# Peptides against a protein of PDB entry 3KDP: the designs that were tried, part 51

Target 1, 230 residues: chain A of PDB entry 3KDP
Amino acid sequence: PFLIFIIANIPLPLGTVTILCIDLGTDMVPAISLAYEQAESDIMKRQPRNPKTDKLVNEQLISMAYGQIGMIQALGGFFTYFVILAENGFLPIHLLGLRVNWDDRWINDVEDSYGQQWTYEQRKIVEFTCHTPFFVTIVVVQWADLVICKTRRNSVFQQGMKNKILIFGLFEETALAAFLSYCPGMGVALRMYPLKPTWWFCAFPYSLLIFVYDEVRKLIIRRRPGGWVE

## One batch from the design tools (peptide; aimed at target 1 A175 A178 Y182)

Design b2_p25_1_s2 (made by RFdiffusion4, then SolubleMPNN; from b2_p25_1, 19 letters changed)
Fold by OpenDDE base, seed 5:
Structure b2_p25_1_s2 (fold): chain B 230 residues (1-230), chain A 25 residues (1-25)
Amino acid sequence: as target 1 above (230 residues)
Amino acid sequence: MELEELLEKGKKLLAEALELMAAAA
């Protein structure tokens, strides 16, 4: 999010406070829950890692985490962001380069894509209105991310959903997301304005995409062990 | 804390969150 904010000079899609809520709130319990996941059925058929040759963090892991899943998550967030801004009169093309004028407190006549002028206060309300849905989108895609992280090679359908701590983590992150989104005063305290419940569904296609993508990846790994996809 | 107690607390929090969502709709 922040890189695109700088490169494209668009209004800030996700606030620092919201990022902290993800890192400290919604990601912690789910991550811990993975420690309680049952081992894959084939784990004892795999050779132990050679500590001299096999890195724990390899290029494949980085590619999967940041280059694939992380990019799908970011796309989901940005999709929600662009839809909200478009509904408020700011088409995606018009947002390019707009940040400088958007963030200037002395400019109260920034025009949208339809020639409507927006005051600084109005613009900031719209910006902060985007933060909550972006956050919620990340949480919703994290559901899929957490579920796919249960296994490296086995399908989730083969592994099952027996980890009750993981299930608790999914409910906890969802409850926290809803609390941060809808609790009175969060708009003032965290600059997270309430969102329409319908915005939660904007992320569902991306969660499904992550899930399907990873299941296909795992299927390929099972059929072609030692490939570049592993 | 027992896992069952944790799950029950999680369900309660989810229910409260859903009520907040419904009230904000």
Scores: peptide ipSAE 0.006, ipTM 0.312, DockQ to the pose 0.678
OpenDDE base, seeds 1, 2, 3, 4: peptide ipSAE 0.000, 0.000, 0.005, 0.000; ipTM 0.191, 0.223, 0.304, 0.197

Design b2_p25_1_s3 (made by RFdiffusion4, then SolubleMPNN; from b2_p25_1, 20 letters changed)
Fold by OpenDDE base, seed 5:
Structure b2_p25_1_s3 (fold): chain B 230 residues (1-230), chain A 25 residues (1-25)
Amino acid sequence: as target 1 above (230 residues)
Amino acid sequence: MEEEERLEEAKELLKKALELMKKAA
């Protein structure tokens, strides 16, 4: 998010506070829950890792985690951001280069895509209105990410959802997201304005995409062991 | 200063929220 903010000079899509809420609030419990996941059924058929040759973090893992899944997550967040700004009169094309004027408190006549003028205060309300839905979008996409991380090779349908701590983590992060989004005073304290319930659905296609993508990946690995996808 | 104070307040609120959820679980 922040890199695109700088490169495209668009209004800030995700605030520092919301980033911290993700990293400290919604990611920790789910990540810990994976330590309690049951071993895959084929684990005893796999050769032990050679500690001299086999890196724990390889290029494939980096490509998968940051290059593929992380990009889908970011796309989901930006989709939600662009939807909200478009609903408020700012089309994506108009946002390019707008940051300088957007953040200038002395400019009170920034025009939207329809020629409506926006004061600094109005613009900041819209910006902060984007932060919460972006955050929620990340949480919803993280549901799929957490579920796919249960296994490296087996389908989630083969592994099942038996890890109660993981299920708890999914509920916890969702409850936290709802609390931060709808609790009175969060708009003042955290600049997290409440989102329309319909905006939760903006993330669902991306969550599904991650899930389907990973299941297809795992299917390929099962059919062609030792391929470049593993 | 104002951003750091807001960040600290946010961290405290997040911590309280997490503690409340842990108690509700």
Scores: peptide ipSAE 0.012, ipTM 0.327, DockQ to the pose 0.056
OpenDDE base, seeds 1, 2, 3, 4: peptide ipSAE 0.000, 0.000, 0.011, 0.000; ipTM 0.280, 0.227, 0.332, 0.212

Design b2_p25_1_s4 (made by RFdiffusion4, then SolubleMPNN; from b2_p25_1, 20 letters changed)
Fold by OpenDDE base, seed 5:
Parts: C-alpha cells; structure tokens; sequence
Structure b2_p25_1_s4 (fold): chain B 230 residues (1-230), chain A 25 residues (1-25)
C-alpha cells in the first residue's frame, strides 16, 4: 500500500495508525493461532527425512503463500479505496499525481473528475473516509487468510473450524474493526470515519478469491506432491 | 501508455461495479 502511494502519488489510502492497528491488533492473535497450529502440525509430522532441506522448502513455500495472500489483500484494499473515491467523484486516473495538490492545505479548489472543486477539509474527509473501509477490507480478507492457513494441504472442509484460538482471533479482529469503524471519536482520534455497513461486503469477493486460490493450490499440492508449488 | 490503458480499463470496470452497487443498495 505504501509503495503504491509513493509511486502513483495518490491520496493516502491507509493511515499509519490504521496500519499499526492491523499489525499489532488484528494480526497478533491470528499469528499466534497459526504458530500453535504449525507447532501441532509439526509434532504430528513424521520426522523429515532431511530436516534441513525439508524445513527450508517449507519456509519458502509459507513465505510465498503469505506474500501472495498479502498481495490479494492489498488489491482488495485498493479496490475499496478506488471505489470510494470514484463514488465521491475522483476516478482512478485523476488520482495519479494528485497527492501533492491533495495534501496542500492552501489549495481549496482541487477538481474532481467531473469538475467539482474540493476544499482541503472536504478532501481530507474523503481521504479519511477511505481509511476505515480499507482497514475493514483487510480484516474481511484476513478471515479467509486465517481459515485457509489453518491447513497446509487439507481442505478447510476436511479439517473444519475446530481451532478455538482461530475462531477467537476472527471475532477479535472483527470486533476491533467494528470498534474502529463505528465508535464515536475515531474520526478525530484515528482519522477513521464511520463506515456504511455495505462496505463490509466489498471485500467478500477478494476473500472468496483467496479461499478459491488456496483451495486450488492445496488441490495441486495434493495431486502433484513435490511439484514447483510446494 | 500501457499504464494509461490499464487505468482506463480499470476505470470502466470500476464504473460498472459502482453502477451495479448503486442498483443493488
């Protein structure tokens, strides 16, 4: 997200505080749950025939999977960001290079894609209106991520949602998202304005995409053990 | 130029998505 912000020179899609809330609040319990599941799965794994090579391969595969999931999460967030800005009159093409004028408090006549002029205050309201949906999008996509990460090779349908820690993590993450989205004063304190409930659903296609992607990946791994996907 | 074309396509898709969302809400 930050790299695209710099490269495209678009208005800031996600605030630093929101990023910290994601990293420290929403990712911590899921990470712990995954660590426990990995430990349990590793205990159940037969001793690797070659501990050094098998461990290295597994670490690379996990890193790649998390990287890909992270990219899909970012795409989902940016999609939501562009949808909100487009609803407010700023089409994606118009946002390119706009950040300099957008962030200048002395420019009160920034035009949208339809020629409407926006004051600095109005622009910042729109920007901060994007922060909450971006965050919520990440949370909703993380639901799928958490569910799929529960199993490395087995389908979610095979293993089921028996991990109480994972379920707790999902509820905690959702509760935090709801708190940050709807608690009075969050717009001032965290620059996260209240979110329309409909925006929660904007992330669902990406959540489904992650789920489908991982199920397909797992299916390939099961059918071709030792392939390049592993 | 390729980036602009991709962005235009993305805009068109976004407009269609917005129209669909407006019809659905």
Amino acid sequence: as target 1 above (230 residues)
Amino acid sequence: DELEELLKKAEELLKKALELMKKAA
Scores: peptide ipSAE 0.037, ipTM 0.432, DockQ to the pose 0.019
OpenDDE base, seeds 1, 2, 3, 4: peptide ipSAE 0.033, 0.000, 0.024, 0.019; ipTM 0.399, 0.216, 0.366, 0.325; seed 2 fails the geometry check

Design b2_p25_2 (made by RFdiffusion4)
Pose (drawn by RFdiffusion4):
Structure b2_p25_2 (pose): chain A 230 residues (1-230), chain P 25 residues (1-25)
Amino acid sequence: as target 1 above (230 residues)
Amino acid sequence: TTFTYVFLVIAAVLFVIGFIILFFS
């Protein structure tokens, strides 16, 4: 988001104070939760790992959290900023520029895509209404994430969901977000504004995409263990 | 106002369910 904020001089979709709600808020518990994960094989049947090669974090991993599942999480994140604004007037393209004027606290008279003229705090209460649910489609996609960052070889149907804590992380992560958006306060404290029902289910096809993509990966590997995918 | 309370109730229920599952861990 902060990247395109520079590219398409677009209204900032995801705000800073909004970001220290992901890993400090919703994400903490769900992550702590993997540490409670049983194995996937007789681990004490493999030679010991090798401090020089096969590191904790590596090429093949960053190529996943950043190069892959990372992007699909954003295509879902933007897609609802694109919805929050058009369902409220600003049909996408009439956005490719606004910021320069948009962020102006004096230009209270700015054309949308119909003619309507918005003040400052009038449209910002939509910009923050834009954060508030980017901050969700992010938590919503992290369901499909927290469930495939669960295993690295086994289908979720081979390993199942016996992690009676990771599931808590879900119920928490999600509800925490709702509370962070409906309590009389989170608006005037965090630029968090209540959401309309239709609003939550945005990232859903995307969560489910992230989900399906990861499952198919693992399968390939298990079919071709030396092959390219692995 | 009604929808705000509905969402808050649903969220609370989710925590209850979550805690119940946590106790059976």

Design b2_p25_2_s1 (made by RFdiffusion4, then SolubleMPNN; from b2_p25_2, 19 letters changed)
Fold by OpenDDE base, seed 1:
Structure b2_p25_2_s1 (fold): chain B 230 residues (1-230), chain A 25 residues (1-25)
Amino acid sequence: as target 1 above (230 residues)
Amino acid sequence: EEERRKVLEEAEELLKKGKEILEKA
């Protein structure tokens, strides 16, 4: 997210505080949940042909899969960001290169895509309004990520959601997202303005996409044992 | 198992720090 902000010179879609909240509040609890997850029986029963090389290969494959999921997650966040800004009169194409003027407090006549002038304060409000749904989108997408990370090969439908720690992680990250989104003062304190409940649903297509992606991946692994997709 | 425990401990510490930051913010 921050790289796109720098490259595209768009208004910051995700503030440093929200990034921190993702890293510490959204990513860590899922990671803990996964650490407590018992290894999938199919993973543990396979003797590595070469313990050193096969471990490295598996770690690389996992890293690539998580990298892909992370990209989808970021795309979901940016989608939500662009939708909100578009609803406020800033089309995506207009945001390109706008950052300098956007962040300048002395420029109070920044025009949107429709010629409406925005004060610095108004721009910051809409920016901070975007931070919250971006964060929430990350959380919602992480629901799918957390669930899919539970297993390498088994479908979520086959393995089920028996891990209480996983469920707790999902609850905690959701509760955190709700707290940060709706608690009074978060706009000023954390640059996260309240989110309309409808915006939670903007992330669902991406959550579903990740879920479908992983289920397809797992299906391929099951049908083609020993493939690079594992 | 030992590596997993270490990662878990580090994660718990980071989570604690994160909560403290959020409480102070």
Scores: peptide ipSAE 0.000, ipTM 0.184, DockQ to the pose 0.025
OpenDDE base, seeds 2, 3, 4, 5: peptide ipSAE 0.000, 0.000, 0.000, 0.000; ipTM 0.237, 0.195, 0.204, 0.192; seed 5 fails the geometry check

Design b2_p25_2_s2 (made by RFdiffusion4, then SolubleMPNN; from b2_p25_2, 19 letters changed)
Fold by OpenDDE base, seed 4:
Structure b2_p25_2_s2 (fold): chain B 230 residues (1-230), chain A 25 residues (1-25)
Amino acid sequence: as target 1 above (230 residues)
Amino acid sequence: DKEIEEALKKARELLEKGREILAEA
């Protein structure tokens, strides 16, 4: 998110503190949950494959899968960001290069896509209104990521949700998101204004996309054992 | 539906308070 902010020179979609909350608050517990996850039912049945080639291939595949999922997560967050700004009169094309004027306290006549002028305070309200939905979108997409990471080969439907720690992690992420979104003072402290509950649903298509992607990937792995996709 | 409406109401109230704080700052 921050890289796109720099490259596209758009208003800041997600605050640094919010990013830290994601990294420390949402990723840590799930990572622990995955470490304690019971071996996938098929992992223990697999004969030792060639340890050199299979380890490298597996690391590459995991890296590619996580990279792709991370990209989908980022796209989900940016989608939510652009939707909110568009609803407030700032179309995506208009946001390109707008950061300099957007962040300047002395410019109080920044125009939106429709010619409406925005004061510094007004546009900062809109910016901070985007931070919370962006964060929540990432959390909701991470739900899907965590669930799909539970299995390497088996479908989520086959493996089931047996890991209590994973489930707890999902609830913790949700509780943190709710706290940051609705707790009084978060708008001042974290520049995260309260979120309309409807915005939680903006991430669901992306979560579904991740699920579909992972299920297709796993299906390919199951149909082509020993293939480059494993 | 009621919980969503209450949550929306609270969110609106908090947004208004946030706007007031920003206007005073």
Scores: peptide ipSAE 0.008, ipTM 0.248, DockQ to the pose 0.031
OpenDDE base, seeds 1, 2, 3, 5: peptide ipSAE 0.000, 0.000, 0.000, 0.000; ipTM 0.220, 0.208, 0.221, 0.225; seeds 2, 3 fail the geometry check

Design b2_p25_2_s3 (made by RFdiffusion4, then SolubleMPNN; from b2_p25_2, 19 letters changed)
Fold by OpenDDE base, seed 5:
Structure b2_p25_2_s3 (fold): chain B 230 residues (1-230), chain A 25 residues (1-25)
Amino acid sequence: as target 1 above (230 residues)
Amino acid sequence: DEERKRALELAKKLLEKGKEILKEA
């Protein structure tokens, strides 16, 4: 997100606090949950493998898959960002190169895509309004990510939701997202303005996309053992 | 304000439920 902000010269889509909340609040508990995850049913059924070659290949393939999931997460966040700005009069094409003028507090006549002028304060309000839904989008997408991370090969429907620590993580990250989104003073303290509850549902298609992607990936792995999709 | 209160109450309930699940784990 930060690299795209620099390259495209667009208004900042995700604040530092939201990044920290993702790293500490949403990513840490999942990592812990994986340590307590029950063994996959297929692990015990696997034939002996070469520990020198097969481990490295699997780690690389898993890293690639999670990288792709991370890209889908980022796209979901940026989609939410662009939708909010478009609803406020800033079309995506108009945002390109706008950062310099956007961040200048002495420029109070930045025009949107429809010729409406925006003061610095108004621009910062809409910018900070984007931080919360971006964060919430990541949380909702992570619901699917956490569920799919339980297994490397088996479908979620086969493995089930047996890890209570993972379930706890889902509740915790959702509660944290709600707290940060709606607690009074967060707009001033954390630059996270309140989000309309309807925005929680905007991320669901991306969550579903990740879930479907992973199920298809796992299905391919089951049909073609030892493939590069593993 | 009412929506914020409802969201905070929901957050509290989710945290409590999460703690219960953790105790049973």
Scores: peptide ipSAE 0.029, ipTM 0.551, DockQ to the pose 0.771
OpenDDE base, seeds 1, 2, 3, 4: peptide ipSAE 0.023, 0.029, 0.021, 0.027; ipTM 0.477, 0.521, 0.426, 0.466

Design b2_p25_2_s4 (made by RFdiffusion4, then SolubleMPNN; from b2_p25_2, 19 letters changed)
Fold by OpenDDE base, seed 4:
Structure b2_p25_2_s4 (fold): chain B 230 residues (1-230), chain A 25 residues (1-25)
Amino acid sequence: as target 1 above (230 residues)
Amino acid sequence: EEEIKKVLEEAKKLLEKGREILKEA
C-alpha cells in the first residue's frame, strides 16, 4: 500500500499505525497457529523424490503462491479504497498525482472529478474514512489466506476446520479489526474512522477469489503430480 | 498516544490469551 502511495502519488490509503497493527496483531497469531498445525499427513509421509530439486521447487512455488495471494490482498484493499473515494467524488484516474495537493493544508479548493471543491479538513476526513475499510479488507482477505494455508495439497473441504488455534486466530483478527474500527478515539489516535458494516462485505469477493485460486491450484497439483505447480 | 497505548495493551492481552490457549492445547 505504501509503495503504491509513493509511486502513484495518490492519497494515503492506509496509515502507518494501521500497518503496524496488521503486522503485529493480525499476522502474528495466525503465524503461530500455522506453526502448531500438524502438517498434512501426506506431506510428512511423502518422501521427496529428489530432496534437492523438489525442495527448491517447493520453496519457489510456495513463495510464488504467497506472493500472488499478497498481491490479491493488496488489490482488495485498493479496490475498497478506490470505491470509497469514488463514492465521495474522486475517481481513480483523478487520484493519480493528487497527493501533493491533497496533503497541502493551504490548498482548500482541491476539486474532485465532478468539480466539487474540498477543503483540507474535508479531504482528511475522506482519507481517514478510507483507512479503516482498507484495514478491514486486508483482515477479511487474510481469513481466506489462513484457511487455504491450512492445507498444501488437500482441499479445505477434505481437511476441515479442526485446528482450534487457527479458528482462534481468525476471531482474534476479527476482534482487533472491530476494535480498531469502532472503539471511540480511534479516529483521532489511529486516523481510522468508524466503518459502516456494509464495507466489511467489500472484501468478500477477494476472499472468495483467493479461495478459488488456491482450490484450483491444489486441484492442479492433485491431477498433475510432479508438475511445475507443485 | 494514550489511545494507541490502550490499543496496544488490548492487542497484548489478546496475544496473551492466544498463548494461553496454545498452552492448553
Scores: peptide ipSAE 0.014, ipTM 0.318, DockQ to the pose 0.120
OpenDDE base, seeds 1, 2, 3, 5: peptide ipSAE 0.013, 0.006, 0.006, 0.000; ipTM 0.310, 0.257, 0.308, 0.202

Design b2_p25_3 (made by RFdiffusion4)
Pose (drawn by RFdiffusion4):
Structure b2_p25_3 (pose): chain A 230 residues (1-230), chain P 25 residues (1-25)
Amino acid sequence: as target 1 above (230 residues)
Amino acid sequence: SSIFLIIASILFIIGFVILIFYFLE
């Protein structure tokens, strides 16, 4: 988001104070939760790991959290900022520029995609209404995430969901977001504004894509263990 | 808005039930 904020001089979809709600808020518990994960094989049957090679964090990993599942999480994240604004007037393209004027506190008279003229606090209340649900499609996608960052070889149907804590992390993570968006206050404190029902289910095809993609990966590997995918 | 808060509360309740069930094992 902060990247395109520079590219397409677009209204900032995800705000800063909004970001310290992901890893400090919704994400904390769900992550702590993996540490409670049983194995995937006789681990005490493999040679010991080797401090020089096979590191904790590596090429093959960053190529996943950043290069892959990372992007698909954003395509879902933007897609609802694109919906929050068009379902409120600003059909996408009439956005490719606004910021310069948009962020102006004096230009209270700015054309949307119909003619309607918005003040400052009038449209910002929508910009923050844009954060508030980017901050969700992010938590929504992190369901499909927290469930495939569960295993690294086994299908979720081979390992199942016996993690009676990780599941809590879900119910928490999600509900925390709702509370962070409906309590009389989070708006005037965090630029968090209540959402309309239709609004939550945005990232859903995307959460389910992240899900399906990861499952198919693991399968390939298990069919071709020395092959390219692994 | 109240519906959403109720649903969120229910989600916490369910979550805590599951968590308590884990500690009872």

Design b2_p25_3_s1 (made by RFdiffusion4, then SolubleMPNN; from b2_p25_3, 18 letters changed)
Fold by OpenDDE base, seed 2:
Formats: C-alpha cells, sequence, structure tokens
Structure b2_p25_3_s1 (fold): chain B 230 residues (1-230), chain A 25 residues (1-25)
C-alpha cells in the first residue's frame, strides 16, 4: 500500500500504524497456521525429501504466505478504497497525482471528478473513512486466501476446515477488526473511523472471485500436473 | 515451519522497531 501511495501519488489509503497492525497483528497468526498445516500435509504425503528440495518448498511457502497473499490482500483493499472514493466523487484516474494537493492544508478547493470543491478537513474525513474499510477488506480477503492456501492442489472441500489454529486465527482477525473498527478512540489513535456494517460485505464479491479462481486453478493443476500454472 | 517462524520473528522485531521509532516522534 505504501509503495503504491508513493508511485501513484494517491491519497493515503491506509495509515502507517494500521499497516503495522496488519503486518504484525493480523498476518502473523494466519501465516503460522498455514505453515503448520502445509508442513503437516507435506510430512504426511511425501517420502523423505532431499534437503535442497525441502528448502525450496519452504521458500515457496514463505513466499506465498508473505508475498502472494499480501499482494492479493492489498488488491482487495485498494478495490474498496477506490470504491469509497468513487462514491464520494473521486474517480481512480483523478486520484493519480492528487496527493500533493490533497495533503496541502492551504488548498481548500480541491475539485473532485464532478467539479465539487473539497476542504482540507473534508478530504481528511474521506481519507480516514477509507482506512477502516481497507483494513476490514484485508481481513475478509484473508478469510478466503487462508482457506484457499490450505492446499496447493487439493480442493478446500476435500481437506475441510480441520486446522483449529487457522480457525482460531480467523476469529482473532475478525475480533481485532471489530475492535479497531468500533472501539471508541480508534478514530483518533489510528485514524480509523467507525465502519458501517455494509462495508464488511464490500470485500465478499472479491473474496468469492479469488475463491472461484483458485478452485479453478487447482482443478487445472490436478488435470494437468506439471503445467506452467504451478 | 521453523523458517517461517524465524521470518515471522524477524518481521515482528522490525515492526517493533518501526513502532518504537514512531512513538519517539
Amino acid sequence: as target 1 above (230 residues)
Amino acid sequence: VEEVLKEAEKLLEEGKKILEEFLKE
């Protein structure tokens, strides 16, 4: 999120402290849970591997846990961010390069895509309104991603929800999201304004899409083992 | 699992450092 902020010069979609809460608080337990589940599955299914190939598998697991999942989550968060800003009159194309004027306290007439002028205070309210939904979207997308990432090749329907640590992690993330979204003072402390219940569902179409995509991907991998889709 | 835990610990330590720096400002 921060890299896209710098490159695209868009309004800040997520506060630095909130990013840290995601990276350290929400991503850690699920990543550990996935590591345990995959290690257990690999130990059960594979004969003693060459240590070099095992390292490669572990590196791929780490890359999926910290890299690929994080990228997919960021895409979901940015989707929600752009939806909220578009609903407030700022189309995605208009946001490109707007950051300089957006953050300038002395400019109180920043125009949206429809010619409406926004004061600095109004802009910051909209910006901070995006922080909580962005975070919640990441959590909701994590639900799908974690379920998807349980297996590289098997359907979620075949392996089921047997990992108690994963289930616990999902509840912990949800509880943390609820706490940060609705606890008094979080708007000031973390710049996370209270979330309308409707925004919890904004990520669901995206989560469903990635779920369907990954199930199709896994189906293709099962039908064509050793293909480029791996 | 041990490698993932080590990376997680590293990220946690880095995050704590960033947080400490942020709290000092």
Scores: peptide ipSAE 0.000, ipTM 0.244, DockQ to the pose 0.021
OpenDDE base, seeds 1, 3, 4, 5: peptide ipSAE 0.000, 0.000, 0.000, 0.000; ipTM 0.227, 0.240, 0.191, 0.233; seed 1 fails the geometry check

Design b2_p25_3_s2 (made by RFdiffusion4, then SolubleMPNN; from b2_p25_3, 18 letters changed)
Fold by OpenDDE base, seed 1:
Structure b2_p25_3_s2 (fold): chain B 230 residues (1-230), chain A 25 residues (1-25)
Amino acid sequence: as target 1 above (230 residues)
Amino acid sequence: VEEVLEEAEKLLKEGKEILDEFLAE
């Protein structure tokens, strides 16, 4: 998220405090839950040919998987960010380079894509309105990502939700998201304004698509072991 | 960056349509 923010010079999609809440609050319990996930039987049966090299390869594969999850989460968050800004009159192309004027408190006539002028205060309200949905979107995407990542080849429907720690992690991050979204004073303290409950569903189509994609991928892997999809 | 934003706008439009359908239910 932060890289795109710097490169595109767009209004801040996710505040520093919300980033910290993700890193310390939403990612910690899920990460622990994954450590306690039952290893897929196929992963455990591979005798290490070389314990040193195979350990390194496994660490790389794990690192890549976590990196991909983080990228998917960022994409989901950005999708929600762009949807909200577009609903408020700011199309994605118009946001390019807008940050300098957006963050200038002395400019009160920043135009949206439809020629409407926005005061500094109005812009900051819209910006902070994006922070909470971005955070919530990450949490909702994490539901799918965590469920997907617990197995490489088996269907989620086959393995099921057996890990109680994972389930607890999902509830914890959801509760945290609800607290940060709806607790009074979060708009001032964390720059996270309350969300309409409907915004919780913004990430659901995206999560569903990822879920379906992963199930299809796993189905292909099962039908064609050793294919390019693995 | 402009090309990426154009593609993002296209994806956003498609995503909004999906979202609107989902919210209409």
Scores: peptide ipSAE 0.000, ipTM 0.201, DockQ to the pose 0.021
OpenDDE base, seeds 2, 3, 4, 5: peptide ipSAE 0.000, 0.000, 0.000, 0.000; ipTM 0.225, 0.194, 0.191, 0.243

Design b2_p25_3_s3 (made by RFdiffusion4, then SolubleMPNN; from b2_p25_3, 18 letters changed)
Fold by OpenDDE base, seed 1:
Parts: sequence; C-alpha cells; structure tokens
Structure b2_p25_3_s3 (fold): chain B 230 residues (1-230), chain A 25 residues (1-25)
Amino acid sequence: as target 1 above (230 residues)
Amino acid sequence: VEEVLRLAQELLEKGREILEEFLKE
C-alpha cells in the first residue's frame, strides 16, 4: 500500500495509526493461531528427502504464496479506497499526482472530478473515511487468508475448521475492527471515521477471490506435482 | 509461478467487476 502511495502520489489510503493497528492488533493473534495449527499431514509426515533442497523449495513456495496473498489484500484495500473516493467525486485518474495539493493545508480549493472545490478539512475527512474501510477490507480478506493458510496442499474442505485458536483469532480481529470502526472518539484518536455497515460487504468478493485462487492453486499443485506452478 | 500470477490477476479483475456490480446496486 505504501509503495503505491509513493509511486502514484495519491492521497494516503491507509494512515500510520491504521497500519499499526493492522500489524500489532489484527495480525498478531491470527499469526499465533497459525502457529498452533495442526501441520498438514503431507508436510509433516514426509521427512524431507533432502533437508536442504526441500526446505528451500518449501520456503520459496511459502514466500510466493504469502506474497501473492499480500498483493491481493493490497488490491482489495485499494479498490475500496478508490470506490469511496469516486463516490465522493474523486475518480481514480484524478487522484494521480493529487497528493501534493491534497496534503497542503493552505490549498482549500482542490477540485474533484466534477469541479467541486474541497477544503483541506473536507479532504481530510474523506481521507480518514477511507482508512476505516481499508482496515475492514484487510480484516475481511484476512479471514480468507487465514482459512487458506491453514492448508498448503489440501483443500479447506478436506481439512475443515478444526483449529479453535484460528476461530478465536477471526473473532478477535473482527471485534477489533468493529471497535475501531464504531467506538466513539476513534475518529479523533485514530483518524478512523465510522463505517457504514454496507462497506463490510465490499471486501467479500476479494475474500472469495482469494479463496477460489488458493483452491485453484492447490488443485493445480495436486494435479501437477513439481510443475511450473510451484 | 507465472501461471499463478496470471490466475491471480484474472481473479483480481473478476473481483473488481463483481465489486463494481455490487456497488451499483
């Protein structure tokens, strides 16, 4: 997210406080939950034939999977960001290069895509309105991610939701997201304005896509072991 | 890896389309 912010020079899609809430608050319990997950039988039962090469291959596969999931999460967040800004009159193309003027408190006449002028305060309200949905999008996408990360090769349907710690992690991150989104004073304290409940559903297509993507990936890996997809 | 990346891109595009349709409703 931060790289796209720098490259595209768009208004900040995710605030520093929100990033900290994700990294320290939302991701920690899920990460712990994954550590307690029963190892997939295929991973643990086979002694690595060659401990050095098999470990390296496994690390590469894990790294690629996490990298891909992270990219999908970022895209989901950015999609939500662009939709909210578009609903407020800022089309994605108009946002390119707008950051400099957007963040300048002395410019109170930044025009949207329809010629409406926005004060600095109004722009910051819209920006902060994007932070909460972005955060919520990440949480909802993480639901799918956590379920997916439960299995490396087996389908989620085969392994099931046996990890109670994972379920607790999903509940905790959702409760945290709800707290940060709806608790009075969070707009001032964390620059996270309340989210309309309907925006929670904007992330569901991305969660579904991640789920389908991972199931398809795993299916391909199972059908073509050692293939170019690995 | 390249095929997985391609599939990921296709899924992201489909996801975007679904979201756009959902938001129009």
Scores: peptide ipSAE 0.000, ipTM 0.199, DockQ to the pose 0.019
OpenDDE base, seeds 2, 3, 4, 5: peptide ipSAE 0.000, 0.000, 0.000, 0.000; ipTM 0.231, 0.198, 0.212, 0.222

Design b2_p25_3_s4 (made by RFdiffusion4, then SolubleMPNN; from b2_p25_3, 18 letters changed)
Fold by OpenDDE base, seed 1:
Structure b2_p25_3_s4 (fold): chain B 230 residues (1-230), chain A 25 residues (1-25)
Amino acid sequence: as target 1 above (230 residues)
Amino acid sequence: VEEVLKKAQELLEKGKEILKEALEE
């Protein structure tokens, strides 16, 4: 998320505190839960032919999986960010390069895509209004991502929700998201304004899409072992 | 794995402390 923010020079989608909450609060428990996930029978039953090379391959595979998950989460968050800003009059194309003027306290006439002028205070309210939904979107996407990561080849429907630690992690991150979104004072302390309950559902279509995509991918892998989709 | 889990727990505790401090501010 931060890289896109720098490259596109868009208004800040996530505050520093929100980033810290993601890294320390939402990502860690799921990561721990994945460490306790039951080994896919095919991955762990292979005795390492060479313990050094096979550890390195496994570390690379894990690193790539986590990197992909993080990228998917970022995409989901940015989707929600762009939707919220578009609903407030800022189309995605108009946001490109807008940061300099957006963050300038002395510019109180920043125009949206419809010619409406926004004061610095109004812009910051909209910016901070994006932080909570972005965070919540990441949590909702993490539900799908964690479920997807349970197994690389098997369907989620086949393996099921057997890992109690994973379920607990999902509950904990959801509870944290609810706390940060609705606890009084979070708007001042964390710059996370209260979220309308309807925004929790904004990420659901995206999570469903990723879930379906992964199930289709896994189906292809099962039908064509060693194909280009691996 | 145990070392990673231990580090993760330490980070979690530090994160909770930072969050607590931020809330007290």
Scores: peptide ipSAE 0.000, ipTM 0.242, DockQ to the pose 0.027
OpenDDE base, seeds 2, 3, 4, 5: peptide ipSAE 0.000, 0.000, 0.000, 0.000; ipTM 0.232, 0.231, 0.225, 0.215; seed 4 fails the geometry check

